Peptides against a protein of PDB entry 3T7K. Designs and how they scored, part 150

Target 1, 248 residues: chain A of PDB entry 3T7K
Amino acid sequence: KAEKILARFNELPNYDLKAVCTGCFHDGFNEVDIEILNQLGIKIFDNIKETDKLNCIFAPKILRTEKFLKSLSFEPLKFALKPEFIIDLLKQIHSKKDKLSQININLFDYEINGINESIISKTKLPTKVFERANIRCINLVNDIPGGVDTIGSVLKAHGIEKINVLRSKKCTFEDIIPNDVSKQENGGIFKYVLIVTKASQVKKFTKLINDRDKNETILIVEWNWCVESIFHLNVDFTSKKNVLYQKK

## One batch from the design tools (peptide; made by RFdiffusion4, then SolubleMPNN)

Design b2_p22_6_s3 (from b2_p22_6, 9 letters changed)
Fold by OpenDDE base, seed 1:
Structure b2_p22_6_s3 (fold): chain B 248 residues (1-248), chain A 22 residues (1-22)
Amino acid sequence: as target 1 above (248 residues)
Amino acid sequence: DLKKELEEVEKLIKEVEEKYNK
């Protein structure tokens, strides 16, 4: 039993982690180790649910997985940790050789490279990254790699309220939704925001919009534009990277 | 410096993207 294993320690840390894993621990944990982790204030969940108030991600590095991208929307993300934290922790606990009266594992030694305090601090903001960018409603092509459900779920986690899925081959102007954001004083609002996969789609959508709604603002981007915005927790409208078409 | 930190993150993102797309 976990209690018997932990009884050798005079004091147990409370790490207060509610975590998901991505790119690691595919086989999960045995029942004893889960119980040990729970007693140390480490709870690992299989899936992300808002009700669980997750604050931690375990991953070997920065990943483009749904879980990793969504972890940057946690309120706040307290820790992004390498799996070695759990590995070393469990090794220390199961070690028979160490007359250790205390567990000596520091969370800060296991931070994922590239997830620094500046990123963590932005997860404490009351708004989401796309909300701050005045992107509320987007158009998403149906043939996007990764699928509209996964991509849509990530985008929603980061403040996009409405995702309109476009049938790229059959869509008309009437199928394209405007980005319905009230003109707040501070920043350029794009009336039409689209995520596309092909240059042919750029040509199609620009033509459809320009022919029917002249002089309106258009932003057409690749999925990588969204990913970079998420990783930075900031939208840089001055960057042309992953922007396929922009009309201000 | 937030700018330096962002540059480091951008570098890492690029490296990850390059690996993911290969």
Scores: peptide ipSAE 0.020, ipTM 0.513, DockQ to the pose 0.040
Fold by OpenDDE base, seed 5:
Structure b2_p22_6_s3 (fold): chain B 248 residues (1-248), chain A 22 residues (1-22)
Amino acid sequence: as target 1 above (248 residues)
Amino acid sequence: DLKKELEEVEKLIKEVEEKYNK
């Protein structure tokens, strides 16, 4: 069926998209439309797997979903597109109007607002955002909204190697792991990095660390600190936004 | 607020679906 529908076009574009969707297309696509998209070089996946070499995200806008945040870790992210791209494409293809010799839909007309070329270009870097920031090992409180698995998965996609989950009410100093990174000359290395949800946790962890390891560097942040770092594909250590405690 | 974000996403999904079906 798809071949017959596409036969009316003299030339077909190859968009070369391997994509996931978030905040759109909840019901998916019918078999004919999937085949049409496949013939145009558009493959849509249900989940993110490294083996699929994904290069595209479909979303109506910037979102804080797991899929959206992980899409910024693609190698590279080639396109971040509005769902209207697919909608308009399929509408044009299914249109009974006369011999359209060519499909005239430009990907650049459907870019998600706020995902600019500067962000896209950073996805071509050989390193991940937290890797560049010398953050390898973090401590994460177990009561974080969204769950430790989802949050942890996003952080790992962006270069965190080890995530230590802390039972915030029962943990001791011995449960806190250091950020095991070699001293690099360029940039501050924090020995202890923690993501917390409450001020009481800041008080607890700062006391535990300072009582046992008094002279060490500490960074305690909110989840929003990580999100902002991901959206910018850069960690700004000069900003105090979403930083709850910092000791250099 | 995660709940508010989810609600917003659901609204956006519906809007896109409506546009697709028109």
Scores: peptide ipSAE 0.019, ipTM 0.490, DockQ to the pose 0.853; fails the geometry check
Fold by OpenDDE base, seed 3:
Structure b2_p22_6_s3 (fold): chain B 248 residues (1-248), chain A 22 residues (1-22)
Amino acid sequence: as target 1 above (248 residues)
Amino acid sequence: DLKKELEEVEKLIKEVEEKYNK
């Protein structure tokens, strides 16, 4: 059926997209439309797997979803596109009235607002954002909104190797792991990095660390610090935004 | 905060689906 629909076109574009969707197309596509998209070099996946070599995200705007945040870790992210690209493409293909010999849909007309070439270019770097920031091991409180699995998965996609989950009410100093970084290249090194949700946790962890490991460097941040770093694909250690405690 | 964000995402999904089905 898809072949018959596409037979009216003399030449088919190859968009070369391996994509996931977030904030759109939750019900997926019918079998015919999937086949049409496949013939145009557009493959849509349900989930992110490293082996799939994904290069595209479909979303209506910048989102804080797991898929959107992870898409910025693609190697590279080639395109961040609005769902209207697919909608308009399929509408043009299914249109019986248009004696169009060619599909005339340009990817560049459907870019997500706020995802610019500067961001896209950073996804071509050989390192991940937290790797460049010398953040390898972090401590994460267990009561974080979104859950430790989702948050941890995003952080790992962006170069954090080890995530230690802290039971915020029961943890001791011995439960806190250091950020073991051997390479001091390009950025501040903090021995202890923690993502917390409450001011009481800041007080608790600063006390625990300072009482047992005096004069060590500490970075305590909110989840929004990580999100902002991901959206910019850069950690700005000069900014105090979303930093709850910092000791250099 | 998270609940509101999820609600917004669900709304956006619905809007896009409605547009696709037109």
Scores: peptide ipSAE 0.019, ipTM 0.493, DockQ to the pose 0.879
Fold by OpenDDE base, seed 4:
Structure b2_p22_6_s3 (fold): chain B 248 residues (1-248), chain A 22 residues (1-22)
Amino acid sequence: as target 1 above (248 residues)
Amino acid sequence: DLKKELEEVEKLIKEVEEKYNK
């Protein structure tokens, strides 16, 4: 059926998109439309798998969803597009009007606001954002909204290798893991990096670390610090935004 | 929905900041 619909076009574009959707197309696509999209080089996946070599995200805007955050870790993210791209494309294809020789849809017209070429270009870097920031091992409180698995998955996608989950009420100093990175000359390496949700946790962990390892560097942040770092694909250690405690 | 959860976190963070700064 898709072939018959597309037969009216003399040339078909190959968009070469391997995409996931977030915040749009909740009901999915019908079989015919999926086939049409596939013939145009647009493959939509339900979930993110590294083996699929995803290069595109469809979303109405910048979102804080797992899929959106992980899309910024694609290698590279080629396109971040509004769902209107697919909508307009399918409308044009299903249009019974005159023999359109060509599909005239430009991907650049459908870019998500705020995801610019600068961000896209950073996804071409051989390193991940937290890797570049010398953050390899982090401590994550177990009561984080969204759950440690989801949050952890996002962080891992962005270069954090080890996530230590802390039981906030029961943890001791011995439960806190150091950020095991070699001291690089040019960057403030924090020995202890923690993501917390409560002021009481800041007080607790600061005390535990300072009492046992007083001279070490500590970074305690909220989840938004990670999110902002992901959205910018850069960690700004000069910013105090979303930093709850810092000891250099 | 992670988005909703994260929005709730933002509210919580504000509360935490207020409590911590006091």
Scores: peptide ipSAE 0.024, ipTM 0.457, DockQ to the pose 0.028

Design b2_p22_6_s4 (from b2_p22_6, 8 letters changed)
Fold by OpenDDE base, seed 3:
Structure b2_p22_6_s4 (fold): chain B 248 residues (1-248), chain A 22 residues (1-22)
Amino acid sequence: as target 1 above (248 residues)
Amino acid sequence: DLEKEEKEIEELIKEVEKKYKE
């Protein structure tokens, strides 16, 4: 059926998209539309797998979902597109009235607001954002909204190698792991990096670390610090936004 | 539904953020 529908066009574009969706297309696509999209070089996956070499995200806007955040770790992310791209494309294809010789939909017209070429270009870098920031090992409190698995998965996608989960009420200094990175010339290196959710945790962890390792560097941030870093694909150590405690 | 879960996570994070700003 898809072939019959597409036969009316003299030329078909090849968009070469391997995509996931977030915040849109909750009901998925019917079999015919999936086949149509496949014929146009658009393959939509249910989940993110590294082996699929995904290069595209569909979303109505910038979102804080796991899929959206992970899409910025694609190698590279070629396109971040609004769902209207698919909607308009399928609408044109299913239109019986338009005797169009070709599909006239340009994917560049459907870019998500706020995801510009600067962001896209950074996804071509050989390193991940936290790798570039010399953050490899972090401490994460166990009561973080969204859960340690989801948050951890996003962080790992962006270059965090080791995530140590802290039991916020029961942890001791010995439970806190150092960010074991070699001194590099570029960027600040913090020995202890922690993501926390409460002011009480800041007080607790700063006390534990300062009492046992007084002269060491500490960075305690909110999850939003990570999110902002991901959205910009850059860590700005000069910004105090979402930083709860910093000792250089 | 994975999409529903993602949305719920996003909303939970937003709620927490609101509490921190207050």
Scores: peptide ipSAE 0.025, ipTM 0.506, DockQ to the pose 0.044; fails the geometry check
Fold by OpenDDE base, seed 2:
Structure b2_p22_6_s4 (fold): chain B 248 residues (1-248), chain A 22 residues (1-22)
Amino acid sequence: as target 1 above (248 residues)
Amino acid sequence: DLEKEEKEIEELIKEVEKKYKE
């Protein structure tokens, strides 16, 4: 069926998209449409796996979903597109208008607002955003909304190697892990990096660290600090936004 | 459920912003 439909076109584009969807296409695609998309070089996956070499995300806008955040770690992310790309594409293909010799849909017309060429270009960098920021080991409170697994997975996708989950009510200083990064000369390395949810946690962890390991560098941030860093694919240490405590 | 996850993250942000603006 897909072949018959596509036979109406003299030339078929090859978009070469390996994509996931978020915030759209909850009902999926029918078998015919999937086959059509496949013939056009568009493969849609249900989940993110490194082996699939994903290069595209479909979303109506910038989202804070796991899939969207992880898409910014693709190597590279080639396209971030609105779902209207697929919708319009399928509409054209299913259109009975005889004389369409070519599919006239430009990918660039469907770019997600806010994901510009600058962001896309950064996904070509050999390092991940937190790796570039010298953040490899973090402490994460266990009561974080969204769950430690989801948040941890996103952080790992962006270069954090070790995530230590802290039981906020029961943790001691010995439970806090240092950010073990070899002292590279030019970058402010924080020995302790923590993601917390409450002001009380800031007080607790600062006290624990300062009492036992005096004069060490500490960075305590909210989850939003990480999200903003991911969206920009850059950590701005000059910004105090979403930073709860910083000791240099 | 992707929508649920997004809502949870958004709610977290709102709660944190409220607590630290006081």
Scores: peptide ipSAE 0.025, ipTM 0.480, DockQ to the pose 0.036; fails the geometry check
Fold by OpenDDE base, seed 4:
Structure b2_p22_6_s4 (fold): chain B 248 residues (1-248), chain A 22 residues (1-22)
Amino acid sequence: as target 1 above (248 residues)
Amino acid sequence: DLEKEEKEIEELIKEVEKKYKE
């Protein structure tokens, strides 16, 4: 039993991690190891639920998975850790070495490359990244890789309130929704925000909008624009990277 | 397996990225 294994330690840390895993531990953990982790204050969940108040992600590196992207919306994300944290921890615990007084594993030694304190600190902000960017309502083409549900879920986690799915081949101007946000002094407000997958869609939507709602602001981006914004927890409107069309 | 699905999604997104760079 986990208790017997842990009894050899005089003091046990409480890591206070509520975590999900992505890109690692596909086979899960055995019952004993799960119990060990639980006793150390590490609880691993299969899925992301807001009610669980998740604060940690385990991944080998920055990933573009739904779980990883959503983890950056945790309130806050306390730790983004490599799976080696758990591996080393369990190895130490299962070690048959004599009575170890303490588990000597520092969480900071296992940080995922690229997720630094600056990123972590931004997850403590009261707003989400797209909320701060004044993006509330977006149009999403239905043929987006990964599916509208997954992509939409990620976007919603990061502050998008309304996702309008466009049937690219059949949509008209009337199907396009405006980004209904009040003009704030700081930051560009785009009336129409669209995530598209093809150049033909850019041509189509720009034409539809410009013909019917002339002189309005338009932002058409790739999914990568959203991903980069999430990874930085900041929207950089000065960058043209992954922007397909912009009219200010 | 949700994780497999996530990986597949990631790969699909990468493939699309490659197409756009061409």
Scores: peptide ipSAE 0.025, ipTM 0.518, DockQ to the pose 0.043; fails the geometry check
Fold by OpenDDE base, seed 5:
Structure b2_p22_6_s4 (fold): chain B 248 residues (1-248), chain A 22 residues (1-22)
Amino acid sequence: as target 1 above (248 residues)
Amino acid sequence: DLEKEEKEIEELIKEVEKKYKE
C-alpha cells in the first residue's frame, strides 16, 4: 500500500532519520504511514537504545522529559524537529493532487525553537558534557522529583559514570562518595558533587563534609543546574545560577 | 509517563526557587 501511494512521485527523498518522539504522537502511527516514513528514510523508535544510533528528536518545543534531555547526548544529534514535519509530509503524500512530481518538505523549516546549530555542533564532540566538566561521580538524594532512575539515566547519558543515591533523612558522611577524577591541569575539580532538593539538605551535607573532610571542594546544585548544563551542552562554573553551595 | 515527569521536574524547580528567594 505504501509503495502504491509513493509510486506517483518521480523522486523520493531520503531523510535518514532515526528518531524518538516526546510531547507528541501519543497515539503513534498507523501501519501504512510507518511504511511510508520508512521508505523516506524515517524510522521512529519507542525508546532510546544506544544500539539504534538515534540522530533525531521530535518535540513541539524544548522539553525537560527524559527523551528530550537524552536526545542531546546522541552522537550526533542531527536534527531536532517539530512534529509538524511528519504531519505536513504525510499530508502531502496522501494528497490526491496528480501533479506532485516531488515531495517538497525541508527539514530545516521545522527546527525546534532554541535548538540551533551551535547546540547541534556540540553533539559531535567526542566527550559528554559532564565528562568535559570533570564530573564522574555524583550524589543524588532519593526524594528527587521524577525519580532517581529517570534522573540517573539522563545523567549517565551525559557522561556521569556513577550515581550514588543518598537517603536524605538517614545518610551519614560515610554514605557520600567522592568524585574520583584525576587532577587535570585545566578546570576545577570538585571532590564532592551533590544534587539536592531542599535547603535543609544543603545545611546537612555541608556540615557532614566539612566536619569530616575539612578544606575539600564541594559543589551542591539543584536539578535545574544539570538541565541547564545539558541544554547548553556546557557547564559554566563561573555562574552561580542553580548552585546552592560551592566551595573551591 | 513523560508528561508527568516534566511536571514533577518543573514543580521541583519552582519549589527550590521559592526557598532561596526568601
Scores: peptide ipSAE 0.021, ipTM 0.479, DockQ to the pose 0.034

Design b2_p22_7_s1 (from b2_p22_7 with E1D E5K N7W E9K)
Fold by OpenDDE base, seed 3:
Structure b2_p22_7_s1 (fold): chain B 248 residues (1-248), chain A 22 residues (1-22)
Amino acid sequence: as target 1 above (248 residues)
Amino acid sequence: DEILKEWEKLVEEIEKYDFYPE
């Protein structure tokens, strides 16, 4: 069926997209449309797997979803597109009135607002954002909204190797892991990195660490610090935004 | 340098996490 529909076109574009969707197309696509998209070099995946070599995200705007945040870790992310790209494409293909011999839809017309070439270019870097920031091991409180598994998965996608989950009410100093990174000459390294949700946790963890491991460097941040770092694909250590405690 | 921020105020003012787990 898809071949018959596409037969009216003399030449088909190859968009070369391996994509996931977030905040759109919740009902998926019918079999015919999937076949059409496949013929145009557009493959939509339900989930993110590294083996699929995903290079595209469809979303109506910048979102704080797992898929969107992880899409910024693609190697590279080639395109971040609005769902209207697919909608208009399928509309044109199914239209009998358009005596168009060629599909005329340009990907660049459907870019998500706020995801510019500067962001896209950073996805081509050989390192991940937290790797570049010398953050490899973090402590994460267990009561974080979204759950430790989801948050942890996003963080791992962006270069964090080890996530230690802290039971906020029961944890002791011995439960806190250090960020074990080799001292690089030009990079600020925090020995202890923690993501917390409450002020009481800041008080608790700062006390625990300072009492037992004096003079060590500590970074305590909110989840939004991580999100902002991901959206910019850069950690700005000069910014105080979403930083709850720093000891350099 | 130790920078203890007014984290109590910051935490209260911080927007609820706009995170949508899928």
Scores: peptide ipSAE 0.018, ipTM 0.441, DockQ to the pose 0.206
Fold by OpenDDE base, seed 4:
Formats: C-alpha cells, sequence, structure tokens
Structure b2_p22_7_s1 (fold): chain B 248 residues (1-248), chain A 22 residues (1-22)
C-alpha cells in the first residue's frame, strides 16, 4: 500500500533520520504511514538504544523529558524537529490533488526553537558534557522527582559514570562517594558532587562532609543545574544558578 | 551573543517546568 502511494513521485528523498518522539505522536503511526516514513529514510523508534544510532528528536518544543534530554547526547544529534515535519510530509504524500512530482519539504524549516547549530555542533564533540566538566561520580538523593533510574539514565547518557543513590533520611558520611576524577590541570574538580531536592539535605550533607572530610571541595546542586548544563552542553561553574552550595 | 541570550531565556522558561519521566 505504501509503495502504491509513493509511486506517484518520481524521486523520493532520503532524510536518513533515526528518531524518537517526545511530547508528540502519543498515538503512534498506522502501519502504512510507518512504511511510508521508512521509504523516505525516516525510522521512528519507541525507545533510545545506543545500538540504534539515533540522530533525531521530534518534539513540539524543548522539553524536560528523558528522551529530549538524552537526545542531546546523541552522537551526533543531527536534527531536532517539530512534529509538523512528519505531519506536513504525510499530508503531502496522501494528497491526491497535488500533481507533485517530488516531495518538497525542507528539514530546516521545522527546527525546534532554541536548538541551534551551536548546540548541534557540540553534540559532535567526542566527550559528553559532564565528562568535560570532570564530573564522573555523583550522589543523588532517592526522593528526586522523576526517580533515580530516569534521572540517573539521563546523567549517564551525558557522561556521568557512577550514580550513588543516597537515602536522604538514613544516609551517613560513609554513604557519600567522592567524585573520583584524576586531577586535570584545567577545570574545577569537586570532590563531592550532590544533586538534592531540599534545603534540609544541603544542611545535612554539608555538615556530614565538613565534619569528616574538612577542606574538601563540595558542589551541591538542584536537578535544574543538570538540565541547564545539558541544554547548553556546557557546565558553567561561574554561575550560581541552581547551585545550592559550593565550596572550592 | 544574541542567539545565546535567546537560548538562555528559553532555558529559563523550560526550568519552570517539571521533569517529565518517559
Amino acid sequence: as target 1 above (248 residues)
Amino acid sequence: DEILKEWEKLVEEIEKYDFYPE
């Protein structure tokens, strides 16, 4: 059926998109449309797997979803597109009235607002954002919204290797892991990096660390600090935004 | 610089939204 529909076109584009969707197409696509998209080099996956070599995200805007945040870790992210790309494409293909010899839809017309070439270019870097920032091991409180698995997965996608989950009510100093990064000459290395949700946790962890491991560097941040870092694909250690406690 | 400012503004707007697990 898809072949019959596409037969009216003399030439078919190959968009070469391996994509996931977030915040759109919740109902999925029918079998015919999936086949049409496949013939156009557009493959949509349900989940993110490294083996799929994903290069595209469909979303109506920048989102704080797992898929969107992880898409910025694609190697590279080639395109971040609005769902209207697919919608308009399928509309054009299914249109019987248009004596269109070719599909005339440009990917660049459907870029998500705020995802510019500068961001895309950073996804071509051989390192991940937190890797570049010398953040390898973090402590994550167990009561974080979204869950430790989801948050942890996002952080790992962006170069954090080890996530230590802290039971905020029961944790002791011994439960806190250091950020075991070899001292690189350039860049602020924090021995302890923590993502917390509450001010009380800041007080608790700062006390625990300062009492037991005096004069060590500490970075305590909110989840939004991580999100901002991901969106910029850069960690700005000069910014106090979303930083709850910093000891250099 | 202008693009960066726009991006920063957009990020700020996004930060107002909760995380949506998928």
Scores: peptide ipSAE 0.018, ipTM 0.541, DockQ to the pose 0.242
Fold by OpenDDE base, seed 5:
Structure b2_p22_7_s1 (fold): chain B 248 residues (1-248), chain A 22 residues (1-22)
Amino acid sequence: as target 1 above (248 residues)
Amino acid sequence: DEILKEWEKLVEEIEKYDFYPE
């Protein structure tokens, strides 16, 4: 059926997209449309797997969803597109009225606002954002909104190797793991990095660490600190935004 | 040089999550 529909076109574009969707297309696509998209070099996946070599995200805008945040870790992310790309494409293809010899839809017309070439270019870097920031091991409180699994998965996608989950009410100093990174010349490495949700946790963890390891560097941040770092694909240690406690 | 920086306005609840159910 898809071949018959596409036969009216003399030339078919190859968009070369391996994509996931977030905040759109919750009902999925019918079999014919999936086949059409496949013939145009557009493959849509339900989940993110490294083996699929995903290079595209469909979303109506910048979102803080797991899929969107992880898409910025693609190697590379080639396109971040609005769902209207697919909608308009399928509309043109199914249109009986237009004796169109060619599909005239340009990917660049459907870019998500705020995802520019500067961001896209950073996804071509050989390292991940937290790797570049010398953040390898972090401590994460167990009561974080979104859940430790989702948050942890996003952080791992962006170069954090080890996530230690802290039971905030019961944890001791011995439960806190250090950020085990060899000191490189140009970057202030924090020995302890923690993501917390409450002021009481800041007070608790700062006390625990300072009482037992007084001279060490500490970074305590909100989840929003991580999100901002991901959206910029850069960690700005000069910014105080979303930093709850910092000891250099 | 140890620079200690603390935020006075600590957030009790993180409201800025926009996770969409997938």
Scores: peptide ipSAE 0.019, ipTM 0.427, DockQ to the pose 0.093; fails the geometry check
Fold by OpenDDE base, seed 2:
Formats: C-alpha cells, sequence, structure tokens
Structure b2_p22_7_s1 (fold): chain B 248 residues (1-248), chain A 22 residues (1-22)
C-alpha cells in the first residue's frame, strides 16, 4: 500500500531521522503511514535507547518531559522538529490534487522554537553538560516531583555518573556523598552537590555538612537549575537562578 | 542566607513549572 502511494513520486527524500515524539502523536501512526515514513528515512521509536542512535525529537515546543530533556543528550541531536512536519508530509503524500513529482517539505521550516543551531552544535561535543561542569556525583532528595527514577535517568543521560538518593527526613551526614572529581586547575569544584525541593531541606543539609565537613564547597539547587542547564547545554555558575545555597 | 530567603519568597508567590514525567 505504501509503495503504491509513493509510486507517483520520481524521487523520494531520505530524511535520515531516528526520532522520538513527546507532547504529540499520542495515538501513534497507522501501518501505512509508518511504512511511508520508513521509506522516507523517518523511523519513530516509542522509547529512548542508546543503541538506536536517535538523532531527532518531535515536539510542539520546548517541553519538560523526560524524552525532550534526554533528546538534548543525543549524539548528536540533528533535528528538533514540530509535529507539523510529519502532518504536512503525510498530507502531501496522501493528497490526490498535487501533480507534484517531488515531495517539497523542508525540515528547516519545522524547527522547534528556541532550539537553535547553537544548542544543536553543543550536542556534538564529546562531553555531556554536567560532565563539563565537573558534576559527577549528586545527592537527590527522594520526594522530588517526577520521581527519582525519571529525574535520575535524565541526569545520567547528561553526564551524572552517580545519583545518591537521600531520604529527606531520615538522612544523616554519612548518607551524603561527595562529588568526587579531580581538581582541574581553573574550575571551582563543588564537593557536595544536592538537588532539593524544600527550604527546610536546604537548612538541614547545610547544617549537616557544615557541622561535619567545615569549609567545604556546597551547591544546593532545585530541579529547575538542572532543566535550565540542559536547555542551554551549559552550566552557568555565575547565575543565582534556581540556586538555593552556594558556598565556594 | 540571602539566596534562601529570596527563594522562599518566590516559592510562596510563584507557581513553578513542574517536571512532566511520561
Amino acid sequence: as target 1 above (248 residues)
Amino acid sequence: DEILKEWEKLVEEIEKYDFYPE
């Protein structure tokens, strides 16, 4: 069926997209459309797996979903596209009116607003965003919205090697892990990095650390700090935004 | 801590964007 539909075109583009979708196409695609997309070099996956070498995300806008955040860790992310790309593509292909010998849809016309070439280019870097920021080990409170597993998965995709989950009400100093990173000459390394949700947690953890490990560097942030860092593929240590406590 | 105080005020006044788990 797909072959019959595509037979009217003299040449078929090869978009070479391995994509996931978020915030769109909840009902999926029918078999014919999947075959059509496959013939055009567009493969849509249900989930993110490293082995699939994904290079594209479909979303209506910048989203705070797991898939969207992880897409910025693709190696590289080649395209971040609006779902209208697929919609218009399929519409054109199924259209009987256009005696078009060629599919005339350009990927560049469907870029997600806010994902620019600067962001895309950073996905080609050999390191991940938190790796570049010298953040290897973090402490994450167990009551974080979205769940430790999802958030942890996103953070790991972006270069966090070890995630220590803290039971916010029961944890002691001994439960807090240091960010074990070799001192680089020019970069302030925070010995303790924590992601928290409440002001009371900031007070608790700062006290625990300062009482037992005096004069050490501490960074306590909210989840939005991580999100902003991911969206920019850069950690800005000069910004106080979403930083709850900082001791250099 | 000044940062903490500012944050506490913001949390009280502003509804923050949530993480959207799938």
Scores: peptide ipSAE 0.019, ipTM 0.446, DockQ to the pose 0.211

